# Ledger of designs, part 73: peptides against a protein of PDB entry 3NZW

Target 1, 212 residues: chain A of PDB entry 3NZW
Amino acid sequence: TTTLAFRFQGGIIVAVDSRATAGNWVASQTVKKVIEINPFLLGTMAGGAADCQFWETWLGSQCRLHELREKERISVAAASKILSNLVYQYKGAGLSMGTMICGYTRKEGPTIYYVDSDGTRLKGDIFCVGSGQTFAYGVLDSNYKWDLSVEDALYLGKRSILAAAHRDAYSGGSVNLYHVTEDGWIYHGNHDVGELFWKVKEEEGSFNNVIG
Target 2, 222 residues: chain B of PDB entry 3NZW
Amino acid sequence: QFNPYGDNGGTILGIAGEDFAVLAGDTRNITDYSINSRYEPKVFDCGDNIVMSANGFAADGDALVKRFKNSVKWYHFDHNDKKLSINSAARNIQHLLYGKRFFPYYVHTIIAGLDEDGKGAVYSFDPVGSYEREQCRAGGAAASLIMPFLDNQVNFKNQYEPGTNGKVKKPLKYLSVEEVIKLVRDSFTSATERHIQVGDGLEILIVTKDGVRKEFYELKRD

## One batch from the design tools (peptide; aimed at target 1 A20 G47 G48)

Design b2_p25_6_s2 (made by RFdiffusion4, then SolubleMPNN; from b2_p25_6, 14 letters changed)
Fold by OpenDDE base, seed 4:
Structure b2_p25_6_s2 (fold): chain B 212 residues (1-212), chain C 222 residues (1-222), chain A 25 residues (1-25)
Amino acid sequence: as target 1 above (212 residues)
Amino acid sequence: as target 2 above (222 residues)
Amino acid sequence: SLEELLERIERLEREAKETLKPWEL
């Protein structure tokens, strides 16, 4: 898996691959590694598929309950804290989760929290999470600027996942791309890695390690 | 060391059509190299036009299917005989599986039916309850042999339109029930030739708006 | 001992996980 999220002047970009594996077996190429918790809040999945899917779905229910009780959307800080507290209770039980909770509230602005099954909870501007994270960071860090246009930021997110999909055997399938703004998240499509690779190679003159 | 799990072999396969879905399984039940039964059905009609199979350790599979069937009954009691939707069934099965997260059911679970729009639906589950809706899925012993074939024949992977120099993919299209049944039969016939845990018989459950139909075909018995 | 039981459970869980091959992201 490779997931990433970063803050920039235009909000948050979230980009993820779609491969699931069972050892050396490619279990799926079409897994949704982003949960749409609400129109303003996203969760990303890395680690155990069931752990992430189950608990992030549970988180969605908790967030909805918060909205119903408080008559206000839950903050990104509070949502991430709920998840963090939960996984901490299971510390040592063998949960495997590397998650990012990404959202935009009027109070917080664009916000990203990293939450993992070790109980780590970090607020930050840039995170890459998964087996391909180092490959994604290589591209993302080298091209990241706060002042990126929305178009450039979307491309950078997509391109970083593509780099990881190319080098990490456990990442691939497609890139799912999101842009999070004050008005909510916008889905920017599913990009097949095979097609995207050749397109990017041709347009950039990159990936010269592959002849074709 | 005590191993609480067995492996009863077998293979299952789900394919969704436009207005139907198919879930098929061989009828061989095996332990190690000994055939326990040549006809032990592993695909079940669970009611509400939902078919289910949990392939792997048969005891766990049977337990899971029974729990789900019971869940369907309770759903009817609690909701004035409301039909359980396939997506709700998938969520329920996730909870059944994940409820044993630390001592999982040793099974690959597939369900098939129609979604709320009347479109064919196949959901597959890992042993601990992650699930995905897919157009097709193979599970069990010969899944590694069948799944790549399904990628090619159902999802048209690595197929291109002639004359496009490999630039245009073959368009996705729904398969007819006859085409799907043919693919299922070919898949299991081929798997039987290469895998000792697959054979004897093939039971196919076809879900349409009119209900569940069953078909049976003989497989190689050696 | 409780320790032996825990070790056995951990081993069984590890072996079960290796054989079950849950999906990983």
Scores: peptide ipSAE 0.446, ipTM 0.817, DockQ to the pose 0.276; fails the geometry check
OpenDDE base, seeds 1, 2, 3, 5: peptide ipSAE 0.437, 0.423, 0.438, 0.438; ipTM 0.813, 0.802, 0.815, 0.813; seeds 1, 2, 3, 5 fail the geometry check

Design b2_p25_6_s3 (made by RFdiffusion4, then SolubleMPNN; from b2_p25_6, 15 letters changed)
Fold by OpenDDE base, seed 4:
Structure b2_p25_6_s3 (fold): chain B 212 residues (1-212), chain C 222 residues (1-222), chain A 25 residues (1-25)
Amino acid sequence: as target 1 above (212 residues)
Amino acid sequence: as target 2 above (222 residues)
Amino acid sequence: MLEELLKKIAELLAEAKEAGKPWEL
């Protein structure tokens, strides 16, 4: 898996691959590694598929309960804290989760929290999470700036996942791309890695280690 | 050393059509190299136009299916005989599986039916309850042999329009029930030739708006 | 005895989990 999220002047970009594996077996190429918790809040999945899917779905229910009780949307901080507290209770039980909770509230602005099954909870501007994270960071860190246009930011997110998909055997399938703003998240499509690779190679003159 | 799990082999296969879904399984039950039964059905009609199979350790599979069937009954009792939707069934099965997260059911689970729009639906589960809706899925012993074939024949992977120099993919289209049944039969006959844990018989459950139909075909008995 | 049994069970369950081939992301 490779997931990433970063803050920039235009909000948050979230990009993820779609491969699931069971050892050397490619279990799926079409897994949805982003949960749409509400129109303003996303969760990403890395690690155990069931652990992430089960608990992030549970988180969605908790977020909805908050909205019903408090008559306002849950903060990104609070949502991430709920998940963090949950996984902390299971610390040592063998949960495997590397998640980012990404959202936009009027109070917080664009916000990203990293939460993992080790009990780590971090607020930050840039995270790459998964087996391909180092490959994604290689591209993302090299090209990141706060003042990216929305178009450039979307491309950078997509391009970083592509780099990881190219080098990490456990990442691939497609890129699912999101842009999060004050008005909520916008889905920017599913991009097949194979098609995207050739397109990017042609347009950039990159990936010269692969002969067309 | 004690192993709480057995492996009873077999293979299952689900394919979603436009207005139907198919879930198929062989009827061989095996332990190691010994055939326990040549006719032990592993695909079940669970009611509400939902068919289910949990392949791997048969004891776990049977337990899971029984629990799900019971869940369907309780759902009817609690909701005035409301039909359980396939998506709700998938969520329920996730909870059944994940409830044993630390001592999993040793099975690959597939369900098939129609979604709320009347479209064919197949959901597949890992042993601990992650699930995905897909157009097709193979599970069990010969899944590694069948799944690539399904990728090619159902999802048209690596197929291109003739004369386009590989630039235009073959368009996705729904298969007819006859085409799907043919693919299922071809898949299992091929798998039987290459895998000792697959054979004897093939039971196919076809879900349509009119209900569940069953078909049976002989496989090699070697 | 109980602790040893629990440890053995935990090890067995861990092995079983891996053998069950859960999906990883």
Scores: peptide ipSAE 0.373, ipTM 0.773, DockQ to the pose 0.282; fails the geometry check
OpenDDE base, seeds 1, 2, 3, 5: peptide ipSAE 0.360, 0.359, 0.366, 0.345; ipTM 0.760, 0.771, 0.769, 0.757; seeds 1, 2, 3, 5 fail the geometry check

Design b2_p25_6_s4 (made by RFdiffusion4, then SolubleMPNN; from b2_p25_6, 17 letters changed)
Fold by OpenDDE base, seed 2:
Structure b2_p25_6_s4 (fold): chain B 212 residues (1-212), chain C 222 residues (1-222), chain A 25 residues (1-25)
Amino acid sequence: as target 1 above (212 residues)
Amino acid sequence: as target 2 above (222 residues)
Amino acid sequence: SAAAEAARIAELEAAARETLQPWEL
């Protein structure tokens, strides 16, 4: 898996691959590694598929309950804390989760929290999470600027996942791309890695380790 | 070291069509290299136009299917005989599987039916309850032999329009019931030739708006 | 004990990862 999220002047970009594996077996190339918790809040998935899917869905329910009780949207901080507290209760039990809770609230603005099954909870501007994270960081860190245009930011997110999909055997399939703004998240499509690779190679003159 | 799990072999396969879905399984049940039964059905009609199979350790599979069937009954009781939707069924099965997260059911589960729009639906589950809706899925012993074939024949992976020099992909389209059944039969006949845990018989459950029908075909018995 | 339970879980997980293993992302 490779997931990433970063803050920039235009909000948050979230980009993820779609491969699931069972050992050396590619279990799926079409897994949705982003949960749309509400129109303003996303969760990303890395680690155990069931652990992430189950508990992030549960998190969605908790977030909805908060909205019903408090008559306001849950903060990204609170949502991430709920998940962090949950995984902490299971510390040592063997949960495997590397998640990012990304969202926008009026109080917080665009916000990203990293939460993992070790009990780590971090607020930050840039995270790459998964087996391909180092490959994604290589591209993302090299090109990241706060002042990126929305178009450039979207491309950078997509391009970083593509780099990881190219080098990480456990990442691939497609890139799912999101832009989070004050008006909520916007889905920017599913980009097949195969098609995207050749397009990017041609346009950039990159990936010269592969002969066309 | 004690292993709480057995492996009863077999293979299952689900394919969703436009207005139908198919879930198929062989009828061989084995332990190690011994055939326990040549006809042990593993694909079940669970009511509400939902068919289910949990392939792997048969004791776990049977237990899971029974629990799901009970869940269907309770759903009817609690919701005035409302039909359980396939997506709700999938969520329910996730909870059943994840409820044993630390002592999992040793099974690969597939369900098939129609979604609320009347479109064919196939959901597959890992042993601990992650699930995905897909157009097709193979599970069990010969899944590694069948799944790539399904990628090619259902999802048209690596197929291109003739004369385009590989630049235009073959367009996606729904397959007819007849085409799907043919693919299922070809998949299982091929798997039987190459995998000792697959054979004897093939049972296919077809879900349409009119209900569930069953077809049976002989497979090699060696 | 918590340690004993953790060990049990690890053993069960190892067993479950043979042919029918959980999906990983």
Scores: peptide ipSAE 0.440, ipTM 0.821, DockQ to the pose 0.292; fails the geometry check
OpenDDE base, seeds 1, 3, 4, 5: peptide ipSAE 0.439, 0.414, 0.419, 0.410; ipTM 0.706, 0.811, 0.814, 0.801; seeds 1, 3, 4, 5 fail the geometry check

Design b2_p25_7 (made by RFdiffusion4)
Pose (drawn by RFdiffusion4):
Structure b2_p25_7 (pose): chain A 212 residues (1-212), chain B 222 residues (1-222), chain P 25 residues (1-25)
Amino acid sequence: as target 1 above (212 residues)
Amino acid sequence: as target 2 above (222 residues)
Amino acid sequence: STVEEFINSLTFRTPSNDFWSYTLP
């Protein structure tokens, strides 16, 4: 698994791979590691497939309950805390999840929170989570500027997940892109590494090691 | 010490067609190197046009299928006999499985039917509720032998248009019920050849808008 | 955990029946 989310001039970019594993066994290449909490809230998934899916779906129900009660969209900070506090109640029970809660509110602007099953909760501009996180950091950190165009930022996020899908035996499948503005999230497609790799290699001249 | 889990072998397979779906499983039940039964059904019609199989530790698989069938019964009681759609059944199974997160049903579960548009549907589950909708899925002992074959023959993976220099992928035309039954039978004869826990019989449940049909085929008994 | 130790002790344990992971380091 490789997931990343980063803030920049044009909002937030979220990118994830779609591989699921059972050890060395590729369980699936077509899993959704991003959950659309609501029109302005996204959650990313890494770790235990069931823990992430179950608790992030539950988080969505909790955020919806807040909107009915308060007649107002839940903040990114509060939404990430609900999950952070829930996971903390289970500390020591063996839950396994590296998560990112990304969204936009007038009150907070573009906002990213890293939340994991250790109970750690961190606000930040850039996060890469999962077995392939360091591979994504390597490409993302060396090309990141706050002033990236929406087009360039979407590409960097996509390219970073691609670098991780190539080097991490536990990451791969396809790349799912998202862009977050004050008007909510915009889905930017599912890019199969099976074609995305060769296309990026030719157009970019990178991945110079692998013979084509 | 006491081990609450055992392994009863068996293999299950699910393929979704445009307007049908199939869930197949061998009828052999095993413990270690012995055969408990050569015919012990493992794929079940749970009503509302849903078939399911929970393969792995059989006691857990039975308890789960029994609990789900009772769930459909109560769904009717509580919602004015409304039909439980396959998507709803999948989310329901997720909660049943995750409910035992800390003492799991040790099973790999697959269900099949039609979605609300009448299209074929297959869902497979992780022991603790992780699930996804898919075109096909192999589960159980021979899953590692069969899933690669299905990626090739069902979803045409790694296959290209001849003479296109590997540029044009083989189109994803869709399989008829006849072509699917062939892939299923071939899959199980192959699995019976290479995996000692697979054999004796093959039972397939076909689901269409007209309901659930069953077909049975013998397999090698060795 | 204890449950994972019991499951790991199975003679013909297969990945198909194991817990799916979106891997972490």

Design b2_p25_7_s1 (made by RFdiffusion4, then SolubleMPNN; from b2_p25_7, 11 letters changed)
Fold by OpenDDE base, seed 2:
Structure b2_p25_7_s1 (fold): chain B 212 residues (1-212), chain C 222 residues (1-222), chain A 25 residues (1-25)
Amino acid sequence: as target 1 above (212 residues)
Amino acid sequence: as target 2 above (222 residues)
Amino acid sequence: SEVDEAIASLKHRVPSNDRWELGLP
């Protein structure tokens, strides 16, 4: 798995692969590792698929309850705190989760929190999470700028996941790409790694470790 | 060391068509190297045009199916006999599975039916309740043998249009019920040849807007 | 009981070969 999110002048880019594994078995190439909690809030998934799906879905319910009670959207800080508190209660039980809660509120603006099953909760501008995270960081950190255009930022997110998919055996399938703005998240499609790889290789002259 | 789980073998397979879905399973039940039964159905009509199978440890599978059937019953009671949608069924099953997260049902669960638009739907679950809607899924003993075949024949993976030098992929299209049944039969006959835990009989449940139809085919008995 | 101990042990040992994982480092 490789998931990433980063803030830039144009909001937040979220990009994830879509491979799930069970040992050496590729269980799926089409897993949705982004949960759309509400039109302004996303959650990413890494770790146990069931743990992530179950509790992030639960989180969605809690967020909706907040909206109903408080008559306003939940903050990214509060949403991430709910999840963090929950997993902390299960500390030692064996949950496996590495998540990013990404979203926009009027109060916070574009915001990213990292939350894992160890109880860690971090606010930040750039996170890569998963077995392929170091590969993604390699590309992302090398090219990241706050002043990226939306187009360049989207490409950078996609390209970083592609790099990870290329090197990490546990990452692959496709890239799901999101752009989060003050108006909410926008889905920027599913990009098959097989097709994307060759396209990028040709256009960039990259991935020269592979002969076309 | 105490092991609470057994393995009863078998294989299941779901494929979604345009306006139908199929869920198939062999009827062999084994323990270790012994055949317990040559005809023990493991694919069930659960009502509301939903078929279900939970393959692996049969005791857990049966328990899960019973609980789901009960959930369907209670859903009707609580919601004025409203039909349970396949997506809601999937969510319910997730909760059933994850409710035992720390002592899981040791099964691979697949359900099939029609979505609210009348399109074929297949959902698969891991033992602890992660799930995904897919066009096809194999589960159980011979899943590793069958799934790559389905990738090729249902999703047309690694197939290209002739004369395009591998540049144009074979376009995705829905398969007919006859084509799907043929694929299912071929899958199980092939699996039976290579896996000792698969064989004896094949039961296929076909879900359409008109209801659930069952078909049965003999498999090798050795 | 042996059963309780086994159950307790499973809290930490959901079979990786059967559970879907979204790989972490």
Scores: peptide ipSAE 0.418, ipTM 0.833, DockQ to the pose 0.371
OpenDDE base, seeds 1, 3, 4, 5: peptide ipSAE 0.396, 0.397, 0.402, 0.363; ipTM 0.822, 0.829, 0.826, 0.808

Design b2_p25_7_s2 (made by RFdiffusion4, then SolubleMPNN; from b2_p25_7, 14 letters changed)
Fold by OpenDDE base, seed 2:
Structure b2_p25_7_s2 (fold): chain B 212 residues (1-212), chain C 222 residues (1-222), chain A 25 residues (1-25)
Amino acid sequence: as target 1 above (212 residues)
Amino acid sequence: as target 2 above (222 residues)
Amino acid sequence: SAVDEAIASLKHLVPSTQRWELGLP
């Protein structure tokens, strides 16, 4: 798995692969590792698929309850804290989660929190999470700038996941790409790694370790 | 070392068509190297045009299916006999599975039916309740043998249009019920040849807007 | 109970080959 999120002048880019594994078995190439909690809030998945899917869905319910009770959208800080508190209660039980809660509220602006099953909760501008995270960081850190255009930022997110998919055996399938703005998240499509790889290789002259 | 789980073998397979879905399973039940039964159905009509199989440890599978069937009944009681949608069924099954997260049902669960638009739907679950809607899924002992075949024949993976030098992928299209049944039969006959835990009989449940029908085919009994 | 202890020890009994994982480092 490789998931990433980063803040830039245009909001947040979220990009994830779509491979799930069971040992050496590729269980799926089409897993949705982004949970759309609400139109303004995304959760990413790494670790146990069931743990992430179950609890982030539960989180969505809690966020909706907050909206109903408080008559306002939940903050990214509060949403991430709910999840963090939950996983902390299960500390030692064996949950496996590496998640990013990404969203936009008027109060907070574009916001990213990292939450894992160890109870760690971090606010930050750039996170890569998963077995392929170091590969993604290699590309992302090398090209990241706050002043990226939306187009360049989207490409950078996509390109970083592609790099990870190329090097990490546990990452692959496709890239799901999101742009989060004040108006909510926008889905920027599913990009098959096979097709994307050859396209990028040709256009960039990259991935020269593979003969075309 | 204490092991609460058995393995009863078998294989299951779901394929979604345009306006139908199929869930199939062999009828062999095994423990270790001994055949317990040559005809033990493991694919069930659960009502509301939902078919279900939970393959692996049969005791866990049966328990899960029973719980789901009960859940369907309760849903009707609570919602004035409203039909349970396949997506809601999937969510319910997730909760059943994850409710035992720390002592899981040792099964691979697949359900099949029609979505709210009348399109074929297949949902697959891991033992702890992660789930995904897919066009096809194999589960159980011979899943590793069948799934790549389904990737190729249902999703047309690694198929290209002739004369395009591999540049144009074969377009996705829905398969007819006859084509799907043929693929299922070919899958199980092939699996039976290569896996000792698969064989004896094949039951196929076909879900359409008109309901659930069953087909049975003999497999090798070796 | 011995059974409860055994079950508790089984927190990880579902083999990694059975549950779906989204790889972490």
Scores: peptide ipSAE 0.405, ipTM 0.813, DockQ to the pose 0.388
OpenDDE base, seeds 1, 3, 4, 5: peptide ipSAE 0.397, 0.399, 0.378, 0.393; ipTM 0.801, 0.804, 0.805, 0.797

Design b2_p25_7_s3 (made by RFdiffusion4, then SolubleMPNN; from b2_p25_7, 15 letters changed)
Fold by OpenDDE base, seed 4:
Structure b2_p25_7_s3 (fold): chain B 212 residues (1-212), chain C 222 residues (1-222), chain A 25 residues (1-25)
Amino acid sequence: as target 1 above (212 residues)
Amino acid sequence: as target 2 above (222 residues)
Amino acid sequence: SAFDEAVNSLKHLVPSRARWELGLP
């Protein structure tokens, strides 16, 4: 798995692969590793598929309850805290989760929190999470600028996941791409890694370790 | 060392069509190298046009299916005989599985039916309740033999339009029920040849708007 | 806790290769 999120002048880019594995077996190439909690809030999944899917869905319910009770959307800080508190209660039980909670509120602006099953909760501008995270960071950190255009930022997110998919055996399938703005998240499609690889190689003249 | 889990072998396969879905399973039940039964159905009509199979440890599978059937019953009681949708069924099964997160049902679960738009639907679950809607899924002993075949024949993976130099993928299209049944039969006959835990009989449940139809075919009894 | 002990005692009994993983480092 490789998931990433980063803040820039245009909001937040979220990009994830879609591979699930069971040992050496590719269980799926089409897993949705982004949960759309509400129109302004996303969660990413890494670790145990069931743990992430179950508890992030649960989180969605908690966020909806907050909205109903408080008559306003939950903050990214509060949403991430709910999840963090939950996993903390299960500390030592063997949950496996590496998540990012990404969203926008008027109070916070575009915000990213990292939450994992070790009890870590971090606010930040850039996170890559998963077995391919170091590969993604290699590309992302090398090209990241706050002043990226939306187009360039989307490409950078996609390109970083592609790099990870290329080097990490546990990452692949496709890239799911999101842009989060003040108006909510926008889905920017599913990009098959196989097709994307050859396209990028041709356009950039990159991936010269592979002869096509 | 005590092992609470057994392995009863077998293989299951789900394929979604445009307006139908198929869930198939062999009827062999095995422990180690001993055939316990040559006809032990593992694909079940659970009502509300939902078919289900939980393949792996048969005791766990049977328990899970029974719990789900009971869940369907109670859903009717609580909601004035409202039909349980396939997506709601999937969510329910997730909770059944995840409720045993720390002592999981040792099964690969597949359900099939029609979604609310009348389109074929197949949902697949891991032992602890992660689930995904897919066009096709193989589970059980011979899943590793069948799934790549389904990737190629249902999802047309690695197939390209002739004369395009590999630049144009074969377009996705729905298969007819007849085509799907052929693929299922070919899958199981092939799997039976290469896996000792698959064989004896093939039971196919076909879900359409008109209900659930069952077909049975003999497999090799080796 | 008793729960944690029970969970830990059962971990080795659960086939690890059966569940779907979204790989972590």
Scores: peptide ipSAE 0.379, ipTM 0.800, DockQ to the pose 0.370
OpenDDE base, seeds 1, 2, 3, 5: peptide ipSAE 0.307, 0.372, 0.374, 0.369; ipTM 0.684, 0.819, 0.802, 0.798

Design b2_p25_7_s4 (made by RFdiffusion4, then SolubleMPNN; from b2_p25_7, 15 letters changed)
Fold by OpenDDE base, seed 1:
Structure b2_p25_7_s4 (fold): chain B 212 residues (1-212), chain C 222 residues (1-222), chain A 25 residues (1-25)
Amino acid sequence: as target 1 above (212 residues)
Amino acid sequence: as target 2 above (222 residues)
Amino acid sequence: SAFDEAVASLKHLVPSNMRWELGLP
């Protein structure tokens, strides 16, 4: 798995692969590793598929309950804290979760929190999470700047996941890409890694370690 | 070491068509190298046009299916006999599985039916309740033999349009019920040849808007 | 409690080729 999120002048980019594994078996190439909690809030998934899927869906319900009760959208800070508190209750029980809660509220602006099953909760501008995170960081960090255009930022997110999919056996399938703005998240499509790889290689002259 | 689980082998297979879905399973039940039964159905009509199989440890599978059937009953009771949708069924099954997250059902679960738009639907679950809607899924002993075949024949993986130098993929299209049945039969026939835990009989449940139909075919009995 | 401990450990008896994972480092 490779998931990433970063803040820039245009909001937040979220990009994830879609591979699930069971040991050496590729279980799926089409897993949705982003949960759309509400029109302004996303959660990413890494770790145990069931743990992430179950509890992030649960988180969605908690966020909806907040909205119904308080008559306003939940903050990214509060949403991430709910999840953090939940996993902390299960500390030592064997949950496996590495998630990013990404969203926009008028109060906070564009915000990213990292939450994992070890009890870590961090606010930040850039996170890559998963077995392929170091590969993604390699590309992302090398090209990141706050002043990226939306187009360049989207491409950078997509390109970083592609790099990880290329090097990490546990990452692949496709890239799901999101742009989060003050108006909410926008889905920017599903990009098959196989097709994307050859396109990028041709256009950039990159991936010269691969002949073809 | 305390091990409450057994492994009864077998294989299951689900494929979604445009306006139908199939869920198939062999009827062999085995422990180690001993055949317990040559006809033990493992694919069930659960009502509301939903078929279900939970393959692995048969005791867990039966328990899970029973719980789901009971859930369907209670759903009707609580919601004035409203039909349970396939997506709601999937969510329900996730809760059943994850409810035993720390003592899991030792099964790979697949359900099949029609979605609310009348389109074929297949949902697959891991033992602890992660699930995904897919066009096809194989589970059980011979899943590793069958799934790559399904990738090629249902999802047209690694197939390209002729004359395009591999640049244009074969377009996705739905298969007919006849094509799907053929694929299922070929899959299980092939699996039976290469896996001792698969054989004896093949039961296929076909879900359409008209209900659930069952077909049975003989497999090798050695 | 001994039983609970035994049961808690059973989650690891699920074969690695059955449980879906979204790889972490």
Scores: peptide ipSAE 0.428, ipTM 0.838, DockQ to the pose 0.414
OpenDDE base, seeds 2, 3, 4, 5: peptide ipSAE 0.427, 0.416, 0.420, 0.412; ipTM 0.842, 0.830, 0.836, 0.826; seed 3 fails the geometry check

